# Peptides against a protein of PDB entry 5JXT, part 87

Target 1, 319 residues: chain A of PDB entry 5JXT
Amino acid sequence: SLLPKKEINVYIGMSEMQVKWYQKILEKDIDAVNGAGGKRESKTRLLNIVMQLRKCCNHPYLFEGAEPGPPYTTDEHLIYNAGKMVVLDKLLKRIQKQGSRVLIFSQMSRLLDILEDYCVFRGYKYCRIDGSTAHEDRIAAIDEYNKPGSDKFIFLLTTRAGGLGINLTTADIVILYDSDWNPQADLQAMDRAHRIGQTKQVVVYRFVTDNAIEEKVLERAAQKLRLDQLVIQQGRAQVAAKAAANKDELLSMIQHGAEKVFQTKGAFGTMAEKGSQLDDDDIDAILQAGETRTKELNARYEKLGIDDLQKFTSESAYE

## One batch from the design tools (peptide; made by RFdiffusion4, then SolubleMPNN)

Design b2_p16_6_s3 (from b2_p16_6, 12 letters changed)
Fold by OpenDDE base, seed 3:
Structure b2_p16_6_s3 (fold): chain B 319 residues (1-319), chain A 16 residues (1-16)
Amino acid sequence: as target 1 above (319 residues)
Amino acid sequence: SALAEAQARYAARRSA
């Protein structure tokens, strides 16, 4: 029988470089961040800020002129300059030692480029599929990954490309390096490993930058998922959650953690305390804290009705 | 506030 998925949100502090770039993004559009544009502020401007903040949460090298160089080299700086990479690096070592195989999903093909450089740097054998991958090359990559005795440890996928009905049950670990705005896209990605033919416990690690916009992306996704479930259960098909955030929702998401980011000198949380020197105990602590916060997040939305779930509860970032 | 200081720094950079 297929075991239920274990899903764990992994809350990760920003590196010093991420904090610096996050501050720069907020400062560049500070009037919009403070809501000074009011009704005149364009939704497009807010969406652009959201996208830049999400890039920062993934990796600072997604910005022009962020990568150290010349010379441009793949080295430890690729890892320690992004909190998610520091955690990923330690987690992958553990996963490999356990004899597991891993799918890594992202929304950003340019992040997969960074992950390819990382895989080469660490000597991890991998496959890749994104939106640009030809159909024949997708089949070849899937077959190479799934073959008996495959030496491919990692499969790198964009969430949407990986969602296309493929079977990857030869992997038992799923890392969502970032989250889709649509929780169904992430579920479809997880279901590449979690389907008929899986023999292991599928574990899903969802990376979430702590004290940043990604917490609000996650909350919104959890809210939408619960609403979708209740709509199905109650037969109320017309209660489509507004798929697109409004201006006030986007503004609240941008403002979340912004004050603390501006006050921070250096890195956040475990990244400030340990940086790249995370050990197995630090990873266990992060995973345990993540499991607790995941249960709390789910419990928050499980008790809400349809009418409550249709309202974006902007906890004011200032309370 | 750190936000107000960031605003002041941004305003100063735009006025230069």
Scores: peptide ipSAE 0.006, ipTM 0.445, DockQ to the pose 0.011
Fold by OpenDDE base, seed 4:
Structure b2_p16_6_s3 (fold): chain B 319 residues (1-319), chain A 16 residues (1-16)
Amino acid sequence: as target 1 above (319 residues)
Amino acid sequence: SALAEAQARYAARRSA
């Protein structure tokens, strides 16, 4: 029988560089962040801010001029300048030592480019597919990864490209490096490993930048997923979940953690305490804290009815 | 080397 997948949100602090870039993004559009644009603020501007903040949460080198160089070199700076990379780097060592194989999903093909450079730097053998990968090359990559005795440890995928019905049951670990706005896309990604033919316990690690917009992206996705489940269960097909965030929702998401980011000198959380010097105990602590917060998050949404789930209760904890 | 090739790809992506 297929074992239930274990899903853990991994809450990760920003690196010092991420904090600086996050501040810079907010400062550039401070009037929009403060809601000073009011009704005149374009949804497009807010969506652009959201996209930049999500890029920052993934890796600061997604910005022009962020990476040190020329010369551009792949080195430890690729890891320590992004909290997610620091955690990923330690987690992958553990995963490999356990004899597991891993799918890494992102929304951003440009992040997969960074992850390729990382894989080469660490000597991890990998496959890659994204939205631009030709059909034949996609088949070849899947076959190479799934091959008996394949030396490919990592499969790098865009979430949507991985959603296309492929079987990757030769992997037992799934890392969602970022979250889709549509939780179904992430579920479809997980279901590449969590299918008939899987012989191991599938574990899904969802990376979430703590005290940042990604928490609100996750909350919104969890809310939508629960709403979708309740709608299916109740046969109420008419509850069109507001598919797109409105301006106020986007603004609230942008504002989340912004004050603390402006007040922060240096990195956040475990990144401030240890930076790139995370050990196995630190990873265990992060995973344990993540498991707790995951249970709490799920428990919040499980108690909510359809009417509550339709309200984006941004409790702005601006008390 | 795979590293040199990756670095070359990396440099090419940044020079574009």
Scores: peptide ipSAE 0.019, ipTM 0.593, DockQ to the pose 0.403; fails the geometry check
Fold by OpenDDE base, seed 5:
Structure b2_p16_6_s3 (fold): chain B 319 residues (1-319), chain A 16 residues (1-16)
Amino acid sequence: as target 1 above (319 residues)
Amino acid sequence: SALAEAQARYAARRSA
């Protein structure tokens, strides 16, 4: 029988460079961030801020002029300038050592470009699929990854492109480098490895930038998933989970952790303490803390009914 | 080298 998947949220501090870029994003639109625009503030402006903050949480090199150069070189700076890359780099060594194979999902094809450069830099053999990958090339990449004795360790996928019905049960580890606004897209991504034909325990690591917009993206996704489950269970087809955040929800998400980000002169958490010099004990501590916070997050939403989940705003997460 | 090829791909993606 297929073993149940283990899901762990991995809460990761921002690098110093991420903090600086996160501050710059907030400062550029400080009036909108402070809610000074009131009813006049456009939802589009807030969505743009959210997207820039999510880019920052993934990698600062997603911004023009962020990467050091010219000359542009693939080097350790690609790793230490993003907290998620620091954790990924250590985690992949462990995953490889245990004889596992890994799917890495992101919402951002441009992040997969960075991950390709990283794979080459570390000597990891990989396959890639995104939304622009031709059908024939997609089939070829899947076949190359799944073939017996494949030397491809990593599969890089955009969540939506990778979610489309493919079988990747030759991998047992899934890394969600970021989260979709629709939790079902992430579930569909996990189900590429967690399917009939899997012989190993599937483990899913969901990377979440701590004290940032991504915590609120995760909370909203968890809320929506629970609501969708309850609606299906109760046969209440009409509870269209409000698909899009309102202005106040977006503003609350943008404001989350902003004060601490402005007060921070360096990196966050373990990134401030160890930076790129994370050891195996530091990774174990991050994973243990993540497992605890994952259980707490799930337990919070499991207690809520449909009416509570519909009224639940990000503000009640601090009670 | 694989690194040089990656750098070339990376440069090409930035120039586009």
Scores: peptide ipSAE 0.065, ipTM 0.747, DockQ to the pose 0.353; fails the geometry check
Fold by OpenDDE base, seed 1:
Structure b2_p16_6_s3 (fold): chain B 319 residues (1-319), chain A 16 residues (1-16)
Amino acid sequence: as target 1 above (319 residues)
Amino acid sequence: SALAEAQARYAARRSA
């Protein structure tokens, strides 16, 4: 029988560089962040701010002029300038030592480019598939990864490209480097490893930048997933979850943690205390805290009915 | 407030 997958949200602090860039993004559109645009503020502008903040949570080098140089070099700065990379670097060492193999999913193909540079820098053998990968090259990459005795440790995928029915049961670890707005896309990604033919316990690590917009993206995705489950169970097909966030919801998401980000002069949490010098005990503490918060998040939405799940809490981080 | 400081930094960058 296939074992149930274990899912853990991994809450990660921003690096000092991420805090500086997050502040810069908020400052550039400060009138919109403060709600001063009112009815005149376009939904498109708010969506653009959300996308820039999500890029910052992934890696600051996704912005032009963020990477140190010239000369541009692949070095330890690629890791310590992003909280997710610091945690990823430690987790991958542990995963490899355990004799596991890992799928890494992102929404952003440009983040996969950074992860390729990282894999080369650390000497990790990898495969890659994204939305631009030709059909023949996809088959070749899958076959190379799945072959008996494959030396490919990592498979890098965009969540959408990985959702296309492929079998990757030769991996037992899944890292969601970021989350899709549609929780079904992330489930489809997990199901590449968690399907018939899997012989190991599948573990899913979902990276979430703490005290940032990604917490609200996660909450909204969890809310939608629970609503979809209840609608199916109750046969209420007409309760199409309002799939698109309204302006007030987007504003609340942008404001979440913004005050604390503006007050912060360095990194957040364990990134401020240890930075790139995280040890195995620090990783265990992060994973344990994440497991607790994951249970709390799930328990919050399990108690809610359809009518409650249709309400978004528009609580401002400034109220 | 941290918000007022952010607004001041934004204004300073636009005036430069």
Scores: peptide ipSAE 0.021, ipTM 0.624, DockQ to the pose 0.012; fails the geometry check

Design b2_p16_6_s4 (from b2_p16_6, 12 letters changed)
Fold by OpenDDE base, seed 5:
Structure b2_p16_6_s4 (fold): chain B 319 residues (1-319), chain A 16 residues (1-16)
Amino acid sequence: as target 1 above (319 residues)
Amino acid sequence: SERERRQAEYQARRAA
């Protein structure tokens, strides 16, 4: 029988470089961040800020002029300059040692380019699919990954491209490097490994940058998922969960953790304490804390009714 | 751009 998937949110501090770039993004549009534009502030401007902050949470090298060079080299700096890469690097070593195989999903094809450079640098054999991958190349990559005795350890996928009907039950670990605004897209990604034919316990690690916009993206996604579930269960007409955040919601999301980011000199949390020296015990502590926070987050939204779930709560589940 | 260079280096590595 297919075992239930285990889902763990992995809360990760920003690197020093991420904090600096996060500050720079906020400072560039400080009037919009402070709500000084009021009703006149464009939703497009706020969406652009959100997109830049999400890029920062993924990797600072998604910005022009961020990568150290020339010469531009693939080296350890690719890892230690992004909190998610530090955790990923340790987690992948453990996953490989366990004889597991892993799907890594992102919203950003440009992040997959960084992950490919990382895979090459670490000597990880991988496959890749994104929205630009030709149909024939997509089939070939899936077949190469799924073949008996495949030496491909990692499959890199964009969440949307990876969500389209493929079977990847030869993997038992799923890493959501970032989250989709639509929780159904992430579920569809998980369901590539969590299907009939899976023989192992599927574990899903959702990376979430702590004290940043990604916590609010996660909360909004969890709220929407619960609302969708309740609407289906109650047979109520799809209360058109306003799929797009309003201006006030976007502003609240941008402001979340911004003060603490401005006050921070250096890295955040475990990245400040250990940085690239993160060991297996530190990873276990992060995963355990993540499992606790995941249970708390889910328990918060499970208690809410439809009317409560239609209101964006500015209150963090962790503040 | 740095990105275009990285992408070109990446593409060159894929083609090798």
Scores: peptide ipSAE 0.086, ipTM 0.735, DockQ to the pose 0.093; fails the geometry check
Fold by OpenDDE base, seed 3:
Structure b2_p16_6_s4 (fold): chain B 319 residues (1-319), chain A 16 residues (1-16)
Amino acid sequence: as target 1 above (319 residues)
Amino acid sequence: SERERRQAEYQARRAA
């Protein structure tokens, strides 16, 4: 029998480098961030800011001139300069010790390039599929990963490429390194491991940068998912969930945590306390806190009706 | 560019 998947949001603080780059992104477009552009501020400009902030949450080396060098080296700096990498590095060691196998999904193929460098650096055997992977190479990678006794520990996938009907039930752990704006894309990614033929408890870890744009991306995705579920249940097909964030929603998302980011000297949360020296107890604490916040997030949206879920108000989630 | 070099080194590692 297929066990229900366990989904845990893993809330991760920014590294010092991420904070600096996050500040720099906000400062570059400070007038737009403050809403001073008024009606003249383009939705496109706000979307660009959101995209840069999401890149920062994933890894600062996604920006030109961010990586320390020359010389450019693959070393521990690849890990400690991104909060998600610090947590990933510890979590993967635990997952491997448990005899689990892991799918890692991202929206960003460039992040997969960093994750490949990381896998090589740590000696993790991996497969990769993205949107540029030829059909034959995709089949070969899937077959190599799914092979009985495969030594491939990690499968790196773009969420969209991994969503395409693939069976990866030989993995029991799913890491969503980032979230899609469409929660259905993430569900489709999870369903690669959480499918008929799975024999283990599937656990999904969704990485979320704390006090950043990604919390609002997650909230919006959760809201949309609940709305989609209610629309299906009530047969109200006409409730087109406004798929695209409006300008004010994007601005609110950009502003979320921005003040605290500007005030922060150094890293956030567990990254400030321990940085790369996270132990197994720290991981357990992060996972437990994440499980609690995940339940709270779900409970918030479970109480809302269709009409409430159509309003993206940060306030309507507190009533 | 250094990115092209890294991409080339990365491609070289993929080809090995």
Scores: peptide ipSAE 0.187, ipTM 0.757, DockQ to the pose 0.060; fails the geometry check
Fold by OpenDDE base, seed 4:
Parts: structure tokens; sequence; C-alpha cells
Structure b2_p16_6_s4 (fold): chain B 319 residues (1-319), chain A 16 residues (1-16)
């Protein structure tokens, strides 16, 4: 029988470089961040800020002029300049040592470009599929990854491209490097490994930048997922959750952790204490803390009714 | 290859 998947949110501090770029993004649009734009602030502008903040949470090299150089080199700086890469680098070593194989999903094809360079730098053999991958090349990549005795350790996928009905049950680990606004897209990604034919316990690691926009992306996704479940269970099809965040929701998401980011000198959390020198105990601590926070997050949304789940305001989660 | 194309595009973006 297929074992239930284990899902763990992995809460990761920003690197010093990410903090600097996160501050710069907020400062550039400080009036919008402070809500001073009022009714004149476009939803599009707020969405753009959210997208820049999410890029920063993924990797600062997603910004023009962020990568150190010339000369541009692939080196340890590719890892230590992004908290998610530091954790990924340690986690992949453990996963490989365990004889597991891993799917890595992202919303951003440009992040997959960075992950390709990382894979080459670490000597990890990989496959890649994104939205631009030709149909024939997708088939070839899937077949190469799923081949008996395949030397491909990693599959790099954009969440939407990897969600398209493919079978990747030859992997037992799923890393969601970032989250989709639609939790169903992430579920569909997980279901590439967590499907009939899987023989191992599937473990899903969802990377979440702590004290940043991504916590609110995660919360919103969890809220939506619970709402979708309740709507299905109650037969209340008319409660189409307005899938799109409103302006106030977007503003609240942008403001989350912003003050602490502005006050921060250097990196956050374990990244401030250890930087790139995480050991196995540090990873275990991060995973354990993540498992606890994951249970707490789920328990919070499990108690909410449909009416509460329609309110994005943080106030309704504490009543 | 598609990889070589993506790599060239990525390197071009880094160099810009």
Amino acid sequence: as target 1 above (319 residues)
Amino acid sequence: SERERRQAEYQARRAA
C-alpha cells in the first residue's frame, strides 16, 4: 500500500545578502509598503513587489547585478548567499547518502538555471523540465530519470510543468523550493512521486523563508486548501474562494516581517549563527522545528470554519 | 542541446 506522504515545512532564515536585497526591494517602494499609496496603489504594483520579495527569498542572483563579478564564477557563493541553498546543499548530501532520489520544484525557471549550475558544481546528475521544454524533451527527461539504474539523482521541475500527470515514483523525496499560490499545484507536484508504484515513504520538504513574504504565501495556501476541502465536504460549491488576493491582503503579506528585516544587520536565525557551516545537528534542529511549526499551522486551519477561512486578516486566526 | 541553450542564456544574463 502507498504510505501517506510526510510533509514538513522547512523554515529558513535569509542570508545577509538576501536581507540586504529584501530591504532594498521594500525601500524602493516604501510608500506602497507603508500603505501610503491608499486607493491609488494598483494591485499590479503590489503583485510586482510580492514577486520581487519571492525572488529574493529564492535567490538574490535572480536580480540583475546581484551576482558577484566579473569574473562570474560558480563557487560556494552560489550557496551561502541564499539560505535555501545552504539548507538544500546539506539536505541533498543526506538524501544522497540515504540512497534516495529527489524532485526539486520551483515556480521560477530562472531559479532552475541557478540550480543547474549548483548541480554541476556539486557533481549531481540531474534532469530538468520547465514550461519551455519541448514535449519530446520532456518525455526523454522523464524516461532518463525513471530508467532502471538511472544515475540521475535530481529532477529539477517547474511546479506547473512537473504537475502535468507524469509519473516520477522513482523518487521518494520532494523538495518544494518555493510554493505556488494555488496549493493544488503543489499537491499535483507531490503526486508525481506520491503515486501508485511508489515503494518508499515519500517525504516532502517545503522550503519557507522565515520572517518573510513566504510565510504569508504558505498561510494563504494552507487557508485556501482547507477552504477547498470544506467546500467539497459541505457541498457548498458557491463559496468559490476569491482565489486572487485583494490589495489589502497583498499589502499585509508585503508588510509581514518587514520591520524586523529593516532592523536586521546580517543574516537571520541559524544563518546568522552558522552561515554556510551547518552541520547534521543543525539540519536536524531545523527539520524538527519545521515539523513542530507544520503541525501548529495545520492545527490552526483545521479549527477554522468556512467563514473564518474567507477572512485573510490575521485577527480572525487569533479569535 | 536544450541545456546548452539555457546555460548560454543564463551566462549571457550573468554577464549583462
Scores: peptide ipSAE 0.309, ipTM 0.873, DockQ to the pose 0.177
Fold by OpenDDE base, seed 1:
Structure b2_p16_6_s4 (fold): chain B 319 residues (1-319), chain A 16 residues (1-16)
Amino acid sequence: as target 1 above (319 residues)
Amino acid sequence: SERERRQAEYQARRAA
């Protein structure tokens, strides 16, 4: 029988470099961030800010002129300049020692380019699929990963390219490096490992940058997922979840953690205390805290009815 | 290979 998947949100502090870039993004559009644009502020401008903040949460090297150089080298700076990479680097060592195999999903193919460089630097053998991968190359990569005795430890996938029609039950660990706005896309990604033919407990780690836009992306996705479940259960198909965030919701999401980011001179949380020197105990503490916060998040939305979830703005989640 | 192409494009973007 297939065991239920275990899902854990992994809350990760920004590196010092991420804090500096997050500040720069907010400062560039400070009038929009402060709501000073009023009715004239375009939804497009707010969506662009959200996109830049999400890039920053993933890796600062997604911005032009962020990577140290010339010369451009592959070195430890690729890891310590992004909180998610610091946690990923420690977690992958543990996963490998356990004899597990891992799927890593991202929304950003440009992040997969960084993860390829990281895999080469650490000597991890991997496969990759994204939206540009030819159909034949996609089949070949899947077959190479799934073959008995495959030496491929990691599969790198964009969430949407990995979400359709493939079986990857030869992996038991799923890392969502970032989250889709549509929680169904992430579920479809998890279902590549959590499917008929899986013999192990599937564990899903969802990386979330703490005190940043990604917490609000996660909350909105959890709200939507609960609403979708209740609509299915109650047969209320006409409850079109307002699929797109309005301007006020986007502004609230952008403002979340912004003050604390501006006040921060270094890294956040465990990244400030330990940085790249995270040990196994630090990882266990992060995972335990994440498991607690995941249960709390789920419990918050489980108590809400359809009408509450429809009225529920990201602001009311903290009252 | 497709990997070598992606890596070359990535390195080109880093150098730009």
Scores: peptide ipSAE 0.277, ipTM 0.861, DockQ to the pose 0.180

